# Designs tried in a protein design run: peptides against a protein of PDB entry 3H8D. Part 116

Target 1, 122 residues: chain A of PDB entry 3H8D
Amino acid sequence: DMKRQQRFFRIPFIRPADQYKDPQNKKKGWWYAHFDGPWIARQMELHPDKPPILLVAGKDDMEMCELNLEETGLTRKRGAEILPRQFEEIWERCGGIQYLQSAIESRQARPTYATAMLQNLL

## One batch from the design tools (peptide; made by RFdiffusion4, then SolubleMPNN)

Design b2_p19_6_s3 (from b2_p19_6, 9 letters changed)
Fold by OpenDDE base, seed 2:
Structure b2_p19_6_s3 (fold): chain B 122 residues (1-122), chain C 122 residues (1-122), chain A 19 residues (1-19)
Amino acid sequence: as target 1 above (122 residues)
Amino acid sequence: as target 1 above (122 residues)
Amino acid sequence: SEEREYIESLFGKDLEIKH
């Protein structure tokens, strides 16, 4: 429950269409993850040419990382882990609060640290 | 080519294992980068509890910064940019000349300002 | 999804250090 460690990660990615371009022509996106203990609670993707994607556990499981935190290797990936605020600032700017709220109201979100914090905020 | 601007940077980092310790218990390492124009040519990491890591473009790309210089924000990070000699002194002490030479001989290094300078030195 | 698989394939790559 709330005793679980909250850990946040960010990695860059290149669009598949840009994979075989010269380095200067590869537009990068950013993949963000919030893990509530071993499992992902929120996922966020910043794309160079389309709106951000927000995903919350329960509602968007099929589009989210299905590996547990240890399986991802993100904790061992240099530069991947970020501060909570580094995630939350972007999450908030992208309308994550409203997105998660809607997922809760529709009974689509599974309970996580994120849902609990949001419900404390409201 | 050789007309590209050579810029050098240094930033501290904390070991992942120390991230959640009290500030006084966080042992710091140092991350160094040499950018040959927009792209990294050499990377060097000083660790508090293990030998230095030397990395050269071409050979070690998967372990090196893949962002271009502008994307890193290092040019805008106060105190990050260092003098060429501040990088080279540490590079030389760590055996960087021999490391880069070996990478060239094995055809693993991509041509950079650093490879050119080394070949001028030899 | 294809995107999921691609992202997960990136997990094994080294990244830049945290600033």
Scores: peptide ipSAE 0.196, ipTM 0.486, DockQ to the pose 0.302; fails the geometry check
Fold by OpenDDE base, seed 4:
Structure b2_p19_6_s3 (fold): chain B 122 residues (1-122), chain C 122 residues (1-122), chain A 19 residues (1-19)
Amino acid sequence: as target 1 above (122 residues)
Amino acid sequence: as target 1 above (122 residues)
Amino acid sequence: SEEREYIESLFGKDLEIKH
């Protein structure tokens, strides 16, 4: 329920092709996750060469992390955990509110902390 | 045109999670590229824990190397350049012929040396 | 999903990009 801990994580990734390039030639992507308790509620990816990817639970389960939070090891990864606003700021800029709203209206979104907060807002 | 030099490259990559593990615990991936002149025509990735990724110009531009050949530095990387057959052997095993054929038939593939060779074959 | 599997492979500490 809403008493579940909301935790947010971000990890960088580099395309395999850029792994051995000089630092100035590496393009970095960023993977973001919002976990509502043990399960992912929202996932977001900033890619260096394609539009942002937004994913919400229920609608995009097949493209989202299928591991529960503990299985990911993200809670144990130094520097991976971020503050809620650090996620939300990027989520908002990428059109996440509209994306989640549309998923709710189409009845594709699984109820999560994120859907509840949006419905409280709207 | 078809007089462009066809050059092929392969570089290994290790998942960031495996970077500091003992050698026996590192899973190695392989990134392959076919450059038709200065621009990538085909890209292929062998991953240690997921199916091979096949990419063809036109269809998959947003997921492929966006740098021209000289910008990649691959021509200057010792051991990176491979023979055409070293690329094609893996490409064929991974279903690359079918993949490129489907991309051509759907009119998603950008004309390249690879599309021309396939059309000559089929 | 190939993308999902790739991202999940980055979860380990050694997958973090160091500067």
Scores: peptide ipSAE 0.191, ipTM 0.521, DockQ to the pose 0.179; fails the geometry check
Fold by OpenDDE base, seed 3:
Structure b2_p19_6_s3 (fold): chain B 122 residues (1-122), chain C 122 residues (1-122), chain A 19 residues (1-19)
Amino acid sequence: as target 1 above (122 residues)
Amino acid sequence: as target 1 above (122 residues)
Amino acid sequence: SEEREYIESLFGKDLEIKH
């Protein structure tokens, strides 16, 4: 439903194993989320030492954020919200289009703004 | 058309009369734009010394940016692009909803993403 | 998921990196 507000967020994280290391040894990862209205549509994680993780609603529900947008408090966290293109650029670079497309074709993806936009493009 | 990418921009401007004054006397205004795909849908100007200016496509074409998005170079200007809510918060505060609504009712507004969203809300 | 729980624990904290 195109009515729903599309909002994107990014937060850094330090791996638990690095929590007590010197600052120079605390390699940061990045957690990304796309919310389609109150519900998450896509999630992406960039790690300093392993391949990116891509997740889409329907297929990967158990691995994705379980909180609705308001519950996360992300809208109230300064610097957390990012522009759509800031998400999409990384998503595309990490193979997100192909990942989402495969999820649609296998009927694993829940319909979201993301699936609709991809289907309009293809 | 919900397919089109909605992008928002803000750039500061210094009044011509203040161009050669000391920095403390160069009061900045702010120019805001909402692009619905390649074309501007809304424009807003905050001035340090006069009321805000609100403009909507169709009604105020002659006073609005005449360049399409690519021609403006705004997408390539670091810090120019802002989040939708950063635009909407100011738009609403300045009476933009009422301004756009009146333009729709008088049949002066060109259909845009902005008009569609307002009509969905009302 | 331990990772999910960790990430969710970050939601209420101030960010170390300003975006």
Scores: peptide ipSAE 0.192, ipTM 0.572, DockQ to the pose 0.424; fails the geometry check
Fold by OpenDDE base, seed 5:
Structure b2_p19_6_s3 (fold): chain B 122 residues (1-122), chain C 122 residues (1-122), chain A 19 residues (1-19)
Amino acid sequence: as target 1 above (122 residues)
Amino acid sequence: as target 1 above (122 residues)
Amino acid sequence: SEEREYIESLFGKDLEIKH
């Protein structure tokens, strides 16, 4: 159902090791999620000191958020929801298109709005 | 094509009559738009001193934005783009569901993402 | 994973950064 609501979220995180440091010593990461209806389709993490992590449904389920959208509470978390392009811009820069494409080609990706969009793009 | 990008925008407007008044004497309205791909699907206007105006594609084309999304420049206007729910919340409160439903029932509404979503909702 | 659990623990708190 490609008419499902596509919603995107971003939340900052601080590494546990930095939790009790002074603010200037806390390195901030960013966690991104794309929900295709109730279930996550893509996840992305920007880390302060390592490469970005890209995750796609089907392939990376075990590493991705296991909660449905409502269970996450993200829709109720002030400032968490972002525009699609705010996600996609980062996704693209991080090589997400290629990552998802590879997952599709290897038949690891679960069909989602994201996979469908990629098919339209290519 | 229900996989078209759905984008929403909001911009303030000041009535021409208030244009040259002091800030406290300027009444602000809000112009909302929902674009289903390149073309507008819904438009809404909140006025400071009259009822909200609801407009749907097909029925109200002559009163709606005639520019395609790119032509509007809204995507490049800082602060203009809003989340879907930011539009829908106001749309609902203003009776948009009923308005669109009536337009569909009278066969005045052009098929859009919005009409499709309403069919799913009802 | 521990990382997933950590991230999910963040869901319930409001963010200072607003959209």
Scores: peptide ipSAE 0.194, ipTM 0.575, DockQ to the pose 0.474; fails the geometry check

Design b2_p19_6_s4 (from b2_p19_6, 9 letters changed)
Fold by OpenDDE base, seed 4:
Structure b2_p19_6_s4 (fold): chain B 122 residues (1-122), chain C 122 residues (1-122), chain A 19 residues (1-19)
Amino acid sequence: as target 1 above (122 residues)
Amino acid sequence: as target 1 above (122 residues)
Amino acid sequence: SEEREAILSLFGKDMEIKH
């Protein structure tokens, strides 16, 4: 419920095509996640050469992390955890509010902390 | 929450290998689903020639139906909806209680009506 | 997708255990 712990994470990724390139030619992307308790509520991907990808639980389950929070090891990964605002600022800039709102309106969004907060906002 | 509607469905499937065979040589399997509100909580597959497959939300999301209940069209499919006991009887016979219990103990199960009921039972 | 798998591979052994 709303008493579930909200935790946010960010990790860099290197494109598969750049894995064998010199470090100077490796462009980093960023993977972001919002966990509502043990389960992911939102995922976001910043790519160096394509538009951001926004994903929300229920709508995008097939594209999102299927591991529960403990299984990811993110809580034990130094530097992975970020502050809520560090996630939300990027989420908002990428159009996350509209994306989640559309998912709610289409009944595709699984109820999460994120959907509840948006419903409070609107 | 617990006030979410619990709905159960069953549809037959024909094995891919039997799709082009004569009807008499097509062995039917059965696909079962339990929806806790709009989202699937449990899925079960009875095959004519292999062991039953049991799937629970959280643990098996990648193998389960990713559509919300309305998207599946199951509520509009004549004969698809079944009574709770018609699902549970098969689930129990297939070892579903143990399967779900193990998923809970390993923290792989997403909380659903099914997990709550099992916790009440045990 | 291939990209999804690439991203999830960042979890290393945890992903391997899952799949």
Scores: peptide ipSAE 0.059, ipTM 0.381, DockQ to the pose 0.074
Fold by OpenDDE base, seed 5:
Structure b2_p19_6_s4 (fold): chain B 122 residues (1-122), chain C 122 residues (1-122), chain A 19 residues (1-19)
Amino acid sequence: as target 1 above (122 residues)
Amino acid sequence: as target 1 above (122 residues)
Amino acid sequence: SEEREAILSLFGKDMEIKH
């Protein structure tokens, strides 16, 4: 149901390669998620030293968060939740529109709020 | 309280570098967690192409699961929970005893069931 | 990867589980 609540989250991560480094040498990446109701619709990862990773439901399920939103605890983590635009701005800059579009065209994308919005946009 | 329930979990992960590869070319790593009651005490990561990562509470909090056990959903994930020995066997082989010992000696380790057991062992 | 795992560890390790 497209009436599901849309919620967006962002959390920082440290590269495993930096785990043993001094705190000042630990470069943070950023993990983003869009949940369409209980299930993730889009995920992206900003790395300090490599290209961003974009993931969409249906196509990339194996690489995406498998927990439902409640199970993630994200709704209870202070500062994790972000505004839709805070997600979309980064998503767009990372080429997310094209990525999702291609997933739709190849019939790999599972229908979500994100796919519906893109279909309305195009 | 050292009477807390000790629970151990293992889940597979795929390397980001393999995300775009064919399924047969996606090498799985393994993530392990020891929860001392609601909070993680030890974490380790087995990678297909790099050294294992060992993490202990207090020292490595920033790099470890920040969710309490209930929030992780691990207790509800089929096949995720493992026996204590299934964790400890890998932990030992990865040098976990020495890692935790060093963390205790440097006063970086938060007291957990794991630190207590090591103190009893040594 | 360690990075994905690190990321997923922030959300619960079940996110690291290969579906």
Scores: peptide ipSAE 0.081, ipTM 0.444, DockQ to the pose 0.139; fails the geometry check
Fold by OpenDDE base, seed 3:
Structure b2_p19_6_s4 (fold): chain B 122 residues (1-122), chain C 122 residues (1-122), chain A 19 residues (1-19)
Amino acid sequence: as target 1 above (122 residues)
Amino acid sequence: as target 1 above (122 residues)
Amino acid sequence: SEEREAILSLFGKDMEIKH
């Protein structure tokens, strides 16, 4: 259903090993999510010390947020919600288009708004 | 086409009569727009000294922004783009649901993402 | 992984209640 609300979120995270270090030694990562209605469609993680992680529904369900949008509390977290372009800009830069395309072609991707948009693009 | 990108914008305006007044005497209003792809679907104006103005595509075309999204330059204006909820919250508060519903029922509203969403709600 | 758990922990109370 293309009428589902598309919502995007970004939250920072600190590595477990850095939790008790001085502020200057806490390397910050970023967790990004795209929700297609209540269900996550894409997830992306920017790490301070390793390559970005890209995840798409269907293919990567076990590595993605298992909570529905309401369960995450993200809609109630101040500053968590971002504009679609704020997600897409990073997604594209990290090779997300190619990643999702490959997941579709291998029939691993679950149909989502993200897969539908890509299929219209290509 | 429900796959069109829905984008929302807000910019302040100063009344023409206040343009040359002292800063404390410049009453600020707010102009809001919902673009369904390149075309405006809804417009809203918050005034410092009169009731809000609500406008919907089809019914109010002559009073709404006539420029397509690219022509407006809004996508390039820092701080202009807002989250959907930032628009919808004000829209709802100003009676936008009832206004758009009436425009649909009177067959004055042009089909847009906004009309489709409302039809799913009711 | 530890990182996964750390990320999931960002959801705080909501996650704890739901699981």
Scores: peptide ipSAE 0.071, ipTM 0.552, DockQ to the pose 0.199
Fold by OpenDDE base, seed 1:
Structure b2_p19_6_s4 (fold): chain B 122 residues (1-122), chain C 122 residues (1-122), chain A 19 residues (1-19)
Amino acid sequence: as target 1 above (122 residues)
Amino acid sequence: as target 1 above (122 residues)
Amino acid sequence: SEEREAILSLFGKDMEIKH
């Protein structure tokens, strides 16, 4: 149902191997999530030293956040919530449209707001 | 259609009477808008010296922004776009739920994302 | 993976309660 609230989040992460290095030697990654109501629809990870990771509900459930939105605490974390376009701009640059499209065509994607929007775009 | 992008904006305004006063004597108001796709669904104004103004599409069209979203230039103005909750929190505090509900019940409100969400809430 | 666990650990107490 398209009446669900669409919310987007971003948090930084430090690689485990860099955790105890000097601040200047810690390369920062970024973790992104799109929640379609209480449930995650898309996840994305920007890493400093490897390709971006794109994940979509249904196809990649085991690699995605298993917590519902309230359980993540993201709604209570200052600076975590971002505008839809702040997610979509990176998603598009990382090839997210093609990734989600392939997941839909292979019938691996769970229907979400993201799948519905893509179907409207094509 | 709930597939339209919901976007929210806020810009400050100075009262015309204060325009040429010393900066410390200029009271700032805030103008808010909710766009349901290209068209405005809700408008809200916080004034320093009078009650908040709440406006909903269909009922208050003549008092609301007549420009579509792209024509406003809001999408290109740094710091204008806000999170949905940044609008909704003020809307709720100003009695927006009751205002929109009354507009729906009187059949003055144009159907929008906002009207649909309220109908789901009740 | 260790990296996944590190990312999920950013959720703090909520992660501890749910797992």
Scores: peptide ipSAE 0.068, ipTM 0.551, DockQ to the pose 0.199

Design b2_p19_7_s1 (from b2_p19_7, 10 letters changed)
Fold by OpenDDE base, seed 2:
Structure b2_p19_7_s1 (fold): chain B 122 residues (1-122), chain C 122 residues (1-122), chain A 19 residues (1-19)
Amino acid sequence: as target 1 above (122 residues)
Amino acid sequence: as target 1 above (122 residues)
Amino acid sequence: SVAERLAQIQAALDKLPDY
């Protein structure tokens, strides 16, 4: 009867092309992940010079993190874990609700905490 | 079927006796709360010059926050919300596991997410 | 490519400090 823990993470990344530039010229991207228990449920990427990327389990498995939470090492990275709202706020702004809804309606989404929450909300 | 959200908060407090002292002489305490949905499940207080205070719902209702989460305004206070582990780490260090366990065994604890998690762990 | 993007993310993870 133990419920899966919902955990959220964010890490910055610098584009390879900017790797050797001065810090001021390194454009920062942000990688976000929602883990429903050990497995990723949603992934989101903010890029400095292209549209946000939204990914949901089932539909976008090939483009998402393939490691389980423990394998990622995220829980051991200082500052990586974030509050749920810190994820959801960006998710919503990037059109995540509509994206996930569409994935559910098209029968592409794998059932997760995220799909359940959305179905309860709508 | 919607599950209650587990949310954790921390706020500093200054003892009334230190209210009018110089900043350097104001001893800071820390108030912690675990809300299981709208209602407090656990409360914890770190004091500068006395033992930690541990409180669990059911057993310690009279000494705990009587306001529901929305009434507290905690969700609207910048920096008040913390990660679950930021609460649990201190809780464990202060003997919270044993305290809650004893409250369960004595039939004093109100069932909460906290009691359920502990019962699953033991 | 997707592979390159994922590799970049993994590299970013590796650069983060551990507890």
Scores: peptide ipSAE 0.152, ipTM 0.539, DockQ to the pose 0.697
Fold by OpenDDE base, seed 1:
Structure b2_p19_7_s1 (fold): chain B 122 residues (1-122), chain C 122 residues (1-122), chain A 19 residues (1-19)
Amino acid sequence: as target 1 above (122 residues)
Amino acid sequence: as target 1 above (122 residues)
Amino acid sequence: SVAERLAQIQAALDKLPDY
């Protein structure tokens, strides 16, 4: 249902190896999520020391957030919610369009708002 | 079509009467817009010296932004785009739900994402 | 591992202030 609310979130994380370092020596990563209604549709992780991770519902369920949006508490975290474009800009830079496209073509992706939008663009 | 992108914007304005006053004497208002795809669905204006103005597509076309989203340049204006909740919070405080509801019931409102969402809530 | 990565995310979430 395309009437479902699309919401996007971003939170910073610190690598375990950097956890107890001095602030100036901590390398920050970023966790991104796209929720299509209550459930996650896409997830993305920027890391300071390795390539980005792209994940899409259906294909990557075991590696993605397992909680529905309410369960995450993200909506109650100040500064966590971001604009759609703030997610999409990074998603595109990391090759997310191609990643999702490939997942659709291989029939691994679960239909979501994201898959529908991509198929509208192609 | 509920697949249309919903985008929200806010920009400040200065009253014409205050335009040439000293900075400390300028009273700032706020202009808000909700775009359902390329076209405006709702508009709202906060004023320092008078009641808020609420406007909805169909009913208030002559008083609302006449340009499509691209024509406005809002997407290219830094800081103009806001989160949906940043619009809705003010909309609700100003009685926007009742205003839109009344416009729907009187058959003055054009169907938009906003009308659909309201009817889903009621 | 995946589990460790998810744990990191959860930990990060818990550190953020609530509204």
Scores: peptide ipSAE 0.154, ipTM 0.544, DockQ to the pose 0.677
Fold by OpenDDE base, seed 5:
Structure b2_p19_7_s1 (fold): chain B 122 residues (1-122), chain C 122 residues (1-122), chain A 19 residues (1-19)
Amino acid sequence: as target 1 above (122 residues)
Amino acid sequence: as target 1 above (122 residues)
Amino acid sequence: SVAERLAQIQAALDKLPDY
């Protein structure tokens, strides 16, 4: 249950169109993931050219990482793991609280650590 | 309960005898803390000249931080907060699992997130 | 001894910059 390890990760990505450009011309995006135990609970994507994408388990399964944490290899990538607050700060800034709340209220969100924390907060 | 935020911190310290020496001659120690919500659950000290010190709440209260997390200012110190694994790796290397287990078995440990996780693991 | 360690910790905290 809520004793599952909560782990957060961030990795940069480059737009396909910028892949072959000079480094100075490659605009970075950022992919964020919250894993509640082995499975992803929340995902967030910051793009240089479009609004943030917020995703929550249950509602957005089709668009979220389908690999368990071990399968992703994230735990083995230096610099990928981030502090909870590093995720939450961006999540909140992007409207993630409201997004998750909406998903809970619509019964679209799968219960996760994130849903539990939000319901405890509100 | 186990929904409390688990936060980990590390700060360096210099031995008193080295305080006035040249920087290259100041041997650093490291102070580690695990906060289970507002209160410290585990503390660890790495020294350049003596064995690690491991401390757990309940058993070692007299030697552990007496301030709640907010009072410490740790959350406001840049670079002080570390990932859970950064704490746990050192904790395990120093024999922390056995130390905490012993404290639990002797009924000296105050129940914390750490005691719960250990009892779940074993 | 405990007091000395606590003092060192406090000093260490003071050395670190605030956010």
Scores: peptide ipSAE 0.025, ipTM 0.524, DockQ to the pose 0.676
Fold by OpenDDE base, seed 3:
Structure b2_p19_7_s1 (fold): chain B 122 residues (1-122), chain C 122 residues (1-122), chain A 19 residues (1-19)
Amino acid sequence: as target 1 above (122 residues)
Amino acid sequence: as target 1 above (122 residues)
Amino acid sequence: SVAERLAQIQAALDKLPDY
């Protein structure tokens, strides 16, 4: 059931417009992913020039990573995997708890480890 | 049920006899812990001068950390927390799968996340 | 657009070194 492996990843990205600028002028964003087994449960993006983006499985499938974990290659990228708390800390700061709660209450969220944990908390 | 937070830790230790030796002559060991929620599920010790030690909850309680996670202070030690795979990789190399399996079959293992995962594998 | 954003993320992923 909820005995799937929970794995978290973070990668940096640079805006296309900044790609060829000096290093000090390349503003960096951060892409976060929570995989509940092979499938993404939550996605989060920090941008240097716009609001954070929060996405949850079921509700935001069309905007989230469509690949399973193995297809992403994330497990083979040096330094990409992070601790659960490294994800959750940012998720909480960005209002992720409320966002996921709303998705559950509106019946838009697909059941995942994340939805189960939140329902245990509430 | 098995929705407790799984957290893994690693800290180095120096043999008491080497405590006051030159740095190059202090052989370092490594202490590993797997906490299933607040309670330890597995413990592992790598030594520079003797075989690895593997311990599982239920069977080896008297030899394992007796403190709950918060009491250990591990969550407050910089660099102590590690990824699940950083624990599992060493656990597997040391024969931890077979050790835990034996503890389950002999009815000595306390049910934990670790025992559940192994029983799913077998 | 969403498509462009996802493409940028994929490109960033591809730039990371492999183990």
Scores: peptide ipSAE 0.150, ipTM 0.548, DockQ to the pose 0.635

